# Peptides against a protein of PDB entry 3S8F, part 193

Target 1, 157 residues: chain A of PDB entry 3S8F
Amino acid sequence: VLTLFVAVPSLMTAFTVAASLEFAGRLRGGRGLFGWIRALPWDNPAFVAPVLGLLGFIPGGAGGIVNASFTLDYVVHNTAWVPGHFHLQVASLVTLTAMGSLYWLLPNLTGKPISDAQRRLGLAVVWLWFLGMMIMAVGLHWAGLLNVPRRAYIAQV
Target 2, 166 residues: chain B of PDB entry 3S8F
Amino acid sequence: DEHKAHKAILAYEKGWLAFSLAMLFVFIALIAYTLATHTAGVIPAGKLERVDPTTVRQEGPWADPAQAVVQTGPNQYTVYVLAFAFGYQPNPIEVPQGAEIVFKITSPDVIHGFHVEGTNINVEVLPGEVSTVRYTFKRPGEYRIICNQYCGLGHQNMFGTIVVKE

## One batch from the design tools (peptide; made by RFdiffusion4, then SolubleMPNN)

Design b2_p20_8_s3 (from b2_p20_8, 9 letters changed)
Fold by OpenDDE base, seed 1:
Structure b2_p20_8_s3 (fold): chain B 157 residues (1-157), chain C 166 residues (1-166), chain A 20 residues (1-20)
Amino acid sequence: as target 1 above (157 residues)
Amino acid sequence: as target 2 above (166 residues)
Amino acid sequence: LLEAFLAVMEGLREELEKIF
């Protein structure tokens, strides 16, 4: 149980980032409890991608606590649950952050802004990626709870 | 203004820190609740038991598959199972329905998995250590053992069978 | 070494400008 204290720094970081987003949204004219979200630059794939990654990281982090739990690990260990977890962590947060970074880096490196078409395409890419990752992650977690083994091509269900 | 911005950020950080801590306690509480309500679904691991993986095939309770199933009491059995590259021994494992089975599983070579389909038996098997799992089969039939830990080129074909007899 | 690195990066930039 004491192992769960490892989650404290991660939670602190996660919510601090969220606070920063709120602050930024409010600076951009967002008002109210949720109005700041709408005020964020959702038209920029360099922003949207890492934010979507963060959103995927939330359930992944919760799952991490489960995976680190001595007793609950008996249920999920070496099942499809585990791939579901790290796909949220790596293929969601890390990958989307990398994707978003490219949308920032390339224009700066080349000295040319991205076209509107490229921007729209970028938005489509990151949203579709996020959607696909969420579907896959939910499926893997569900399969894991149904005792589908990891690293096996067969299952009872 | 940097000073105003700094104060604002600090206020947000404090608020979110409090929320973070609250969520941590919620997660701990949920874990505790789950454990309290779902204890029947948890198979406790045995105490740490060590064996020599280099001799486990030649001597001891794992050496002879014909002697792997040992009756330890009325309706109680211990089954000594080897997980190896790439299979299980004995195979099949024959046990009676309704009996309390204690599986003692070890490996002579590399890390393997021991996942029994249709059950909650799912443990890793480490060379030099004995994994202990207690289970009672309520239904007769065949249960497939699946290796769910990568163990080499033949990993995908590493299967065993438990036959539960009436 | 720094100059060499910067030269490589400049070359990369030029190539990327052909694509974007």
Scores: peptide ipSAE 0.005, ipTM 0.747, DockQ to the pose 0.012
Fold by OpenDDE base, seed 4:
Structure b2_p20_8_s3 (fold): chain B 157 residues (1-157), chain C 166 residues (1-166), chain A 20 residues (1-20)
Amino acid sequence: as target 1 above (157 residues)
Amino acid sequence: as target 2 above (166 residues)
Amino acid sequence: LLEAFLAVMEGLREELEKIF
């Protein structure tokens, strides 16, 4: 139980980011409980990428609580579940944030804005990456629950 | 206005922090509830038991693979298993069907895994520490032991076998 | 929502009991 308190800083961080998103959306004219989401700049890959990372981070965070559970860890430890978890945390959140950062950084470094074609391509890339990561993550978690071992080339199922 | 913006951000942060805390408690409560109502299959952690990895091969219950399987009671056995680079000892491990088996697993060298296919036995094996797992094999046959913790160049080939006899 | 969650967890439990 005490180990689960490790989730507190992570959740606090995640939801402070969410607060920033809500503020931004409302500044952009979004109203209501969910209207602010639509008002966010979904046409900008520098925004979309890290947000998609956050979306992947949500189930990953929930999985982190499971992994940190004293009893539930006996089920998932050193199975494909664990790679499923950190692919959401690293290959989704961190990687997509890095991708998004590039869409901001490169134009600033070069002094040239990205073209519309590059913007559209960027959007396609980050959405496809997210989709692929979600499929893989679900598969890994599922395989883990089916007792597929981590770090082994052979599995019973 | 910077002050207004700051105040607004603070309000949203407080709201989302409250939500965060609420969700944390919900998750904890749900986990606690599920564990309280559905405890089947949960393997409790055993007592911390230490052993000297430098002498475990020479003396003690792990030293002789021929003496690794010890009957401790009616239909109860303790099996002293070594996980090493790159295999298991004894191999095969022979146990009766339907018997309660207590595995005492340790390593003389590096960290290994002890994952028995077809069972819920899945533990890490640390040098200097004894992992204890209790299991009853209901079905006869061969169960493969897989190392699921990277332990070196031969990790991928590190397998053992448990033979459950009728 | 709670009932839905519990249903999912129950389903998961049943599946896990088949495997372990």
Scores: peptide ipSAE 0.008, ipTM 0.749, DockQ to the pose 0.022
Fold by OpenDDE base, seed 3:
Structure b2_p20_8_s3 (fold): chain B 157 residues (1-157), chain C 166 residues (1-166), chain A 20 residues (1-20)
Amino acid sequence: as target 1 above (157 residues)
Amino acid sequence: as target 2 above (166 residues)
Amino acid sequence: LLEAFLAVMEGLREELEKIF
């Protein structure tokens, strides 16, 4: 029970980040319940990457609660579910944040802005990465629930 | 201006708090779904049982593979299994169909996995501890045991077999 | 209510099976 209380500050942080995004979107002219989302700078890979990471982190965080639950962990432990969780947490949030940071850092360090072609390529990279991660993660979680073992090259199913 | 800003912030906070509560219920629902479809919500637990991993191969119920399967009652068996680098003992494990099997699993060396395909048996095996799993095989046939915990260079080839006889 | 929820989840599963 005490372990699950860790989820409270984590959720508070997540929603604070979301609120910050909403505020930013509204400052950029977004209106309405969802209009602020469209107003965010989706043309900037330095922005898109970490945001996609955050989106992937949502189901990953939910999975974290599952993995931390004694009874539920019994079901998912050492199955493909666990790698699925990792790919949402590390390969999505952490990796995409790193990618996004790179798109910000290099231009700022060199003083040279990225070209439009580089920007478009960057967007393609982060979106494709996110898409691939989501497909793989869903597959791994599903396989895990079907009792596909972790760290094995074969499975009955 | 400040007052307007504060009101706006409060509105955002209220909205996201409502969303957070909604998501809490969603998560609870997902947990309920998982429990309903994949488990009874109970983890089989037994008394903590310890064993000396340095002597488990020489003496005790795990020492002789030929004596690993012990009938403890009508249609009840205890199977003493060793998971080691890189295999299982005994192998194959032969048990009758419909019998209640209590697996007592330990390791003489490193941590291993004991994952039986086609069943819900999936436990880590720690040296010095005895993992206890109870299962009744309803279908005859061969069930593969897979090590799902990395245990060394031969991990990928560490398999066992449970043969359920009619 | 639980049955209704499970039905929805089953529907979701079916949709996912179409994709995967």
Scores: peptide ipSAE 0.000, ipTM 0.747, DockQ to the pose 0.030
Fold by OpenDDE base, seed 2:
Structure b2_p20_8_s3 (fold): chain B 157 residues (1-157), chain C 166 residues (1-166), chain A 20 residues (1-20)
Amino acid sequence: as target 1 above (157 residues)
Amino acid sequence: as target 2 above (166 residues)
Amino acid sequence: LLEAFLAVMEGLREELEKIF
């Protein structure tokens, strides 16, 4: 009940954020259905990190609905699927948003922009983090579907 | 001015809402696909049944592991299982192949898991509540029971065995 | 480094077993 209740405002927020991104992209000269995406500042880790978090949140949110469904939860409950969901929600969205926030906050607090080297390193960090999280999340979800239990160090499969 | 920007944002929001509606069907399809390819079905749960966890070890159908397996009909059995810190009883659980088994599982202490490898049996066991699972073992052999709910220091070593006899 | 970590964790386990 709580999950489904939270799902509605979460979706509303997600769509509003997406709308804002589209608006920003179009203001930056993006055109067409997808051109606005390319126009976004992908060279800024403060932008890239939370956006990647949002991307991870999409399947995670869908998984949340699955986990909250009585019939579907019979399949996934207490399997590796559940940790997979958490890693998308917390380790991807929340963590990447926090990382991105730091990339914005520190330059702002110090009054000095980050160096190009720091920027490039930051981009590498957030992309690698995202990649790692996606690999782990997919693996956990897959394992969960194969009925690998959570909180157990062994499995029959 | 502000109004113009507001209208533009609303237009994008409407577009994304429409997109979300379309994606809803995609997600439903994905869920359906997942269920079709990765599950053996859902085991029906029994009715809500309560027991006193403080006396379950002393009296009642869970009290004697030797009497835990009860034949209730032709090729039908009820197995009264206790999940406790840190193990299961009876252990092993011996049942015949092809029989319809009704597991009645409860706990005298804390919440445990009851996950039977190689099956879709996977339930949490709450003190004071009876978990009911119905299953038919098609293959003989040993099936390991795993606790997949943290229950204390010995959680990682909490295992049981179901022996399915041909 | 891994062995050192595991040793610490083992020590922690032993202490926890004294409490619980």
Scores: peptide ipSAE 0.000, ipTM 0.722, DockQ to the pose 0.008

Design b2_p20_8_s4 (from b2_p20_8, 10 letters changed)
Fold by OpenDDE base, seed 4:
Structure b2_p20_8_s4 (fold): chain B 157 residues (1-157), chain C 166 residues (1-166), chain A 20 residues (1-20)
Amino acid sequence: as target 1 above (157 residues)
Amino acid sequence: as target 2 above (166 residues)
Amino acid sequence: LVEKFLAVMEGLRKELEKIF
């Protein structure tokens, strides 16, 4: 029970980031309930990458609550479910945030802005990475629910 | 200007905090759904039991694989299983169909997994601790035991078999 | 209320299984 209480500050922290995004979007002219989302700089891979990471982090966070459950641990523990979870948390959020940070950091370190071609390529990379990661994560979670073991080369199904 | 921005951010934070609480309830509901649909017959954790991993092979109920399966009552058995690098003892484990089996599993060396295919038996095995799992095999046949916790170079080949007899 | 919730979720599960 106490472990599940960790979900509260985690969610609070996650949605504080969302609050910053909403504020930024509204400053950029976005209005209404969802208009601020479109107003965000979706043409910048330094922005898009970490945001996509956050999107992947949502189901990962939900899975984190599941993984923290004493009763549900008997279902998902040491199955493909667990790799599914941390691929969302690490290989999605952390990795995409690192990619996004790179798109910001390198231009500043080199003193040269990224070219338009590099920007477009960056956008393609982060979107494709996100898509692939989501497919893999869904597959791993599904396999986990089918009792495919973690750290094994064989499975019943 | 800075104060105005701070107030605006605070307002958005309050909104998103409310949303976060709502989502918390959604996730709790999803957990409840999962419990209702996927966790029928959850095997409860046993009481914490300790054992000396350095002597478990020489003395006690795990020492003799020929005496590992103990009938404790009508259609009730306790099976004392060792998970070790790299296998299980006894192997095979022979139990009757329809009997209530209490597995008491421990390790003399490192942490292993005890995952029985075709069942919901999936526990970690820690040296010095006894994992207790209760299960009733409804179908006769062979059930493969898989180690799903990395335990060394032979981990991938660490298998056991439970034979359920009619 | 619980039954209604479970029914809705079951419906969703069935729909998702059609896609995946």
Scores: peptide ipSAE 0.029, ipTM 0.745, DockQ to the pose 0.030
Fold by OpenDDE base, seed 1:
Structure b2_p20_8_s4 (fold): chain B 157 residues (1-157), chain C 166 residues (1-166), chain A 20 residues (1-20)
Amino acid sequence: as target 1 above (157 residues)
Amino acid sequence: as target 2 above (166 residues)
Amino acid sequence: LVEKFLAVMEGLRKELEKIF
């Protein structure tokens, strides 16, 4: 049980970020329980990318708790579940945050704003990346639960 | 205004922190539920047992593959398995159906995996340590052993077989 | 060292400006 307390700081951080998003959405005119989400700048890939990363990080974090559990790790360890987990953590959150950072950094470094075409392309890229990552992650976690081994080219099923 | 913004943020944070704590309890509850309903699937970890990886091939219960399967009682066996670069011994491992099998697995060289298809046997094998897994095969047939821990150039070809006889 | 870092960053900016 004590092992699960390791998740407390991470959850606190995650939900603090979520709180910041809610605050920002409400400042932008969002109202109601979900209206603040719609009010966020979804037209900006520099915003969308890291937010999608955060969304991917949620199930990844939950999986982290599972992986940290002594008893549950016995079930998932060295199965396809594990790469499913870190793809959500690294290839989703970290990578999308980096992608989003570039959409902010490059215009600032060059002194030139991105064109509308570049903006739309950027949005397409980050959404497609997120979608692909979610499909892959679900597949890997599912395979892991079916006892498909990690680091092997063969599977039981 | 910085003060106003700070106060507003704190108000939202309090709500989300409460949600965070609630989710933590949900996760704990899910783990507890899983343990309560699936107790038969939990294999207790054995006591830490050490072995000298430099001599394990020359002396001791792992030295002779022909003597690796030891009957310890009625319908009870201990199997001493070596995972090495790049294979398992004995290979095949022959055990009777319905018998309680205790696998004692170690490595003379590097870390390997011991994943048995069709079973819940999945452990890492560390040089200098003995992994103990207890299992009863209910169905006769062949069960493939897969190395699921990278162990070198031949890792992808490292397989073994357990033959369960009627 | 700080000046060297800033110079490198400025160089990077100039190169990126050629691309975008």
Scores: peptide ipSAE 0.016, ipTM 0.751, DockQ to the pose 0.012
Fold by OpenDDE base, seed 3:
Structure b2_p20_8_s4 (fold): chain B 157 residues (1-157), chain C 166 residues (1-166), chain A 20 residues (1-20)
Amino acid sequence: as target 1 above (157 residues)
Amino acid sequence: as target 2 above (166 residues)
Amino acid sequence: LVEKFLAVMEGLRKELEKIF
C-alpha cells in the first residue's frame, strides 16, 4: 500500500513540470489548449531531448507502478517487460536528458555556438533516438506479456 | 500584473492537477486490465521455507535426483529441483499429464531463474530459500526450463527439460 | 461497465497490433 503512495508525489512532480512547460509556452505566445505546445522551442535539441525523455518516462512510470505491484510483478518479473521498462526510464529520460544537456553544455563551455547544421543534426539524433526507443520499448513490453524471458537468447514465441 | 499572472498560474496548476488525477485513474484502469487478462488475480505468498545451501546436495530431499519426484497423492507429486551453475537437477523432470505438481526449487550456489516455457512458472531461486510453485500440465510434451537470472559465464546455456507423459 | 472497458481495451490492442 505504501509503495503505491509513491505515485502521488511523482504525479505532483509531473504536473509541476507540465505546468512549467505550459507557462513557458504561453509566455512565448502560445494560446489555447494546445497552442502553447507549438510555441515551445522545438528547434532546439537541448530542449527537445529532455522533453522527449519526459514523454517516454510517462509510460515508464506507469510500468513502474506495475513492477512495484506484488501481484502484477508476478506476471512481468524477469520477462522482456523489465528491459522494456528500463529502456524507457534510463535510455529514454536519462539518456535523452544527458544528450540534451550536452547540446547546451558544449556551446556554453567553449563559447562557440553550434552551427545550424549541427543543430539540425542534433534534432535528427534525438528524434530518431526517441522513435527507436519507443518502438523497441513497446516491443519489449509486448514480448514480456507474451512471457518472453529476460536474459535469454531463446523464447517459445 | 503580478496578480493576473498569479491567477493564471493557479489556473494552469488546477488544470494539470485535474489531469494528474485523471491519469491516476487511467493507471488504475490499466492495472485492472492487466489483472483481468494476464493473471488469476491474487497470488498468495507461501510460507517461508529455508534450507542450508551448503548441505542441500548431501542430505535431504534434493540430494538424490533419482528420488526427486515424490508422489504425494493419487494425482499429486512434489518435485524437488536444484538449480545450480549451470543446470537443473533432475534433468529431465518427468511428470504425468494432468497431475498436480508442486515444485520445490532451491539453489546450492547462486541465484538462478526457473522459467518454464509454455507455462506461467517463473520464479527466482535463491540459495537458502525454497521456492514453491504449483502447476498442472494439461498437455503432454517437453517443456524447456530457462534460467532468466544471470548466474555466471554459463548462464546462457543453463537449460532444463520437463517431460510430461501421457 | 467492466466488460465495456475491456472491449475498448481490446480494440486498442487490435489497433496497436496493426502498427506493431
Scores: peptide ipSAE 0.005, ipTM 0.748, DockQ to the pose 0.032
Fold by OpenDDE base, seed 2:
Structure b2_p20_8_s4 (fold): chain B 157 residues (1-157), chain C 166 residues (1-166), chain A 20 residues (1-20)
Amino acid sequence: as target 1 above (157 residues)
Amino acid sequence: as target 2 above (166 residues)
Amino acid sequence: LVEKFLAVMEGLRKELEKIF
């Protein structure tokens, strides 16, 4: 019951954000089922960062439901699965959102726009961060399913 | 046009809400599947039990490690295990192969983990509570117990051993 | 219907076990 009470509003909130992205993409000239994705400002790290965070948050959120589920928690609790979930939620979504916010905030505070070089560097940083987080998260989730404990430096597997 | 924009947003929201609901059902289905197939592995052997962590070392079934392994039936044992800073008692735990083992685990000090490698035994051990886990070792050998809950400076070195004899 | 669902899920489980 508790899991459902958390899951429903979370899913509603998360995917309404996706709806907003679709609308934004369509306003920018995107058409069709997926054309709106291409129309989004993927050249702006202030946009890309939080969006990648959201993408990481999707499997992380699913993992949250797993962790909160009575039966499934027996499998994943205190295993490497939990750090994997955590890195998706905090080190991906929260961190990337903060990074994206910085890319917006700093130019506005200083009154100086970022250079093209800075923009490109920002994109590289955000994408590399996301890639690294996804690799690590997948590895940790996999290890967790193999019963590798968290908070331990050794494992039988 | 604000009105047109609102209608468009609503249409997209409906689609994504439908998707979100579908995903919710997928997750519920997965939970239902795990329940139906009993893949959780560890079955609690008893009701929630409480114990006084301040006296558990002094009296009761956890007080003497030499008496920690109790035969309760022809092929059934209860093992009273203490998880403490920083180790397990008794250590090693010796049990026969193929026997049904009921572990009753508690802590005299702080929260610990009880994770047995090579098994699905993985529980947190709370002072004042008794964790009960039932397991049957099918293979003889040594099984390492790992603490997977941070418990202090010696946490990383907190290990125990279960020896399963033929 | 439930049995069919469980059969499908069991199939998926077996496939996942091959990966891990």
Scores: peptide ipSAE 0.027, ipTM 0.729, DockQ to the pose 0.026

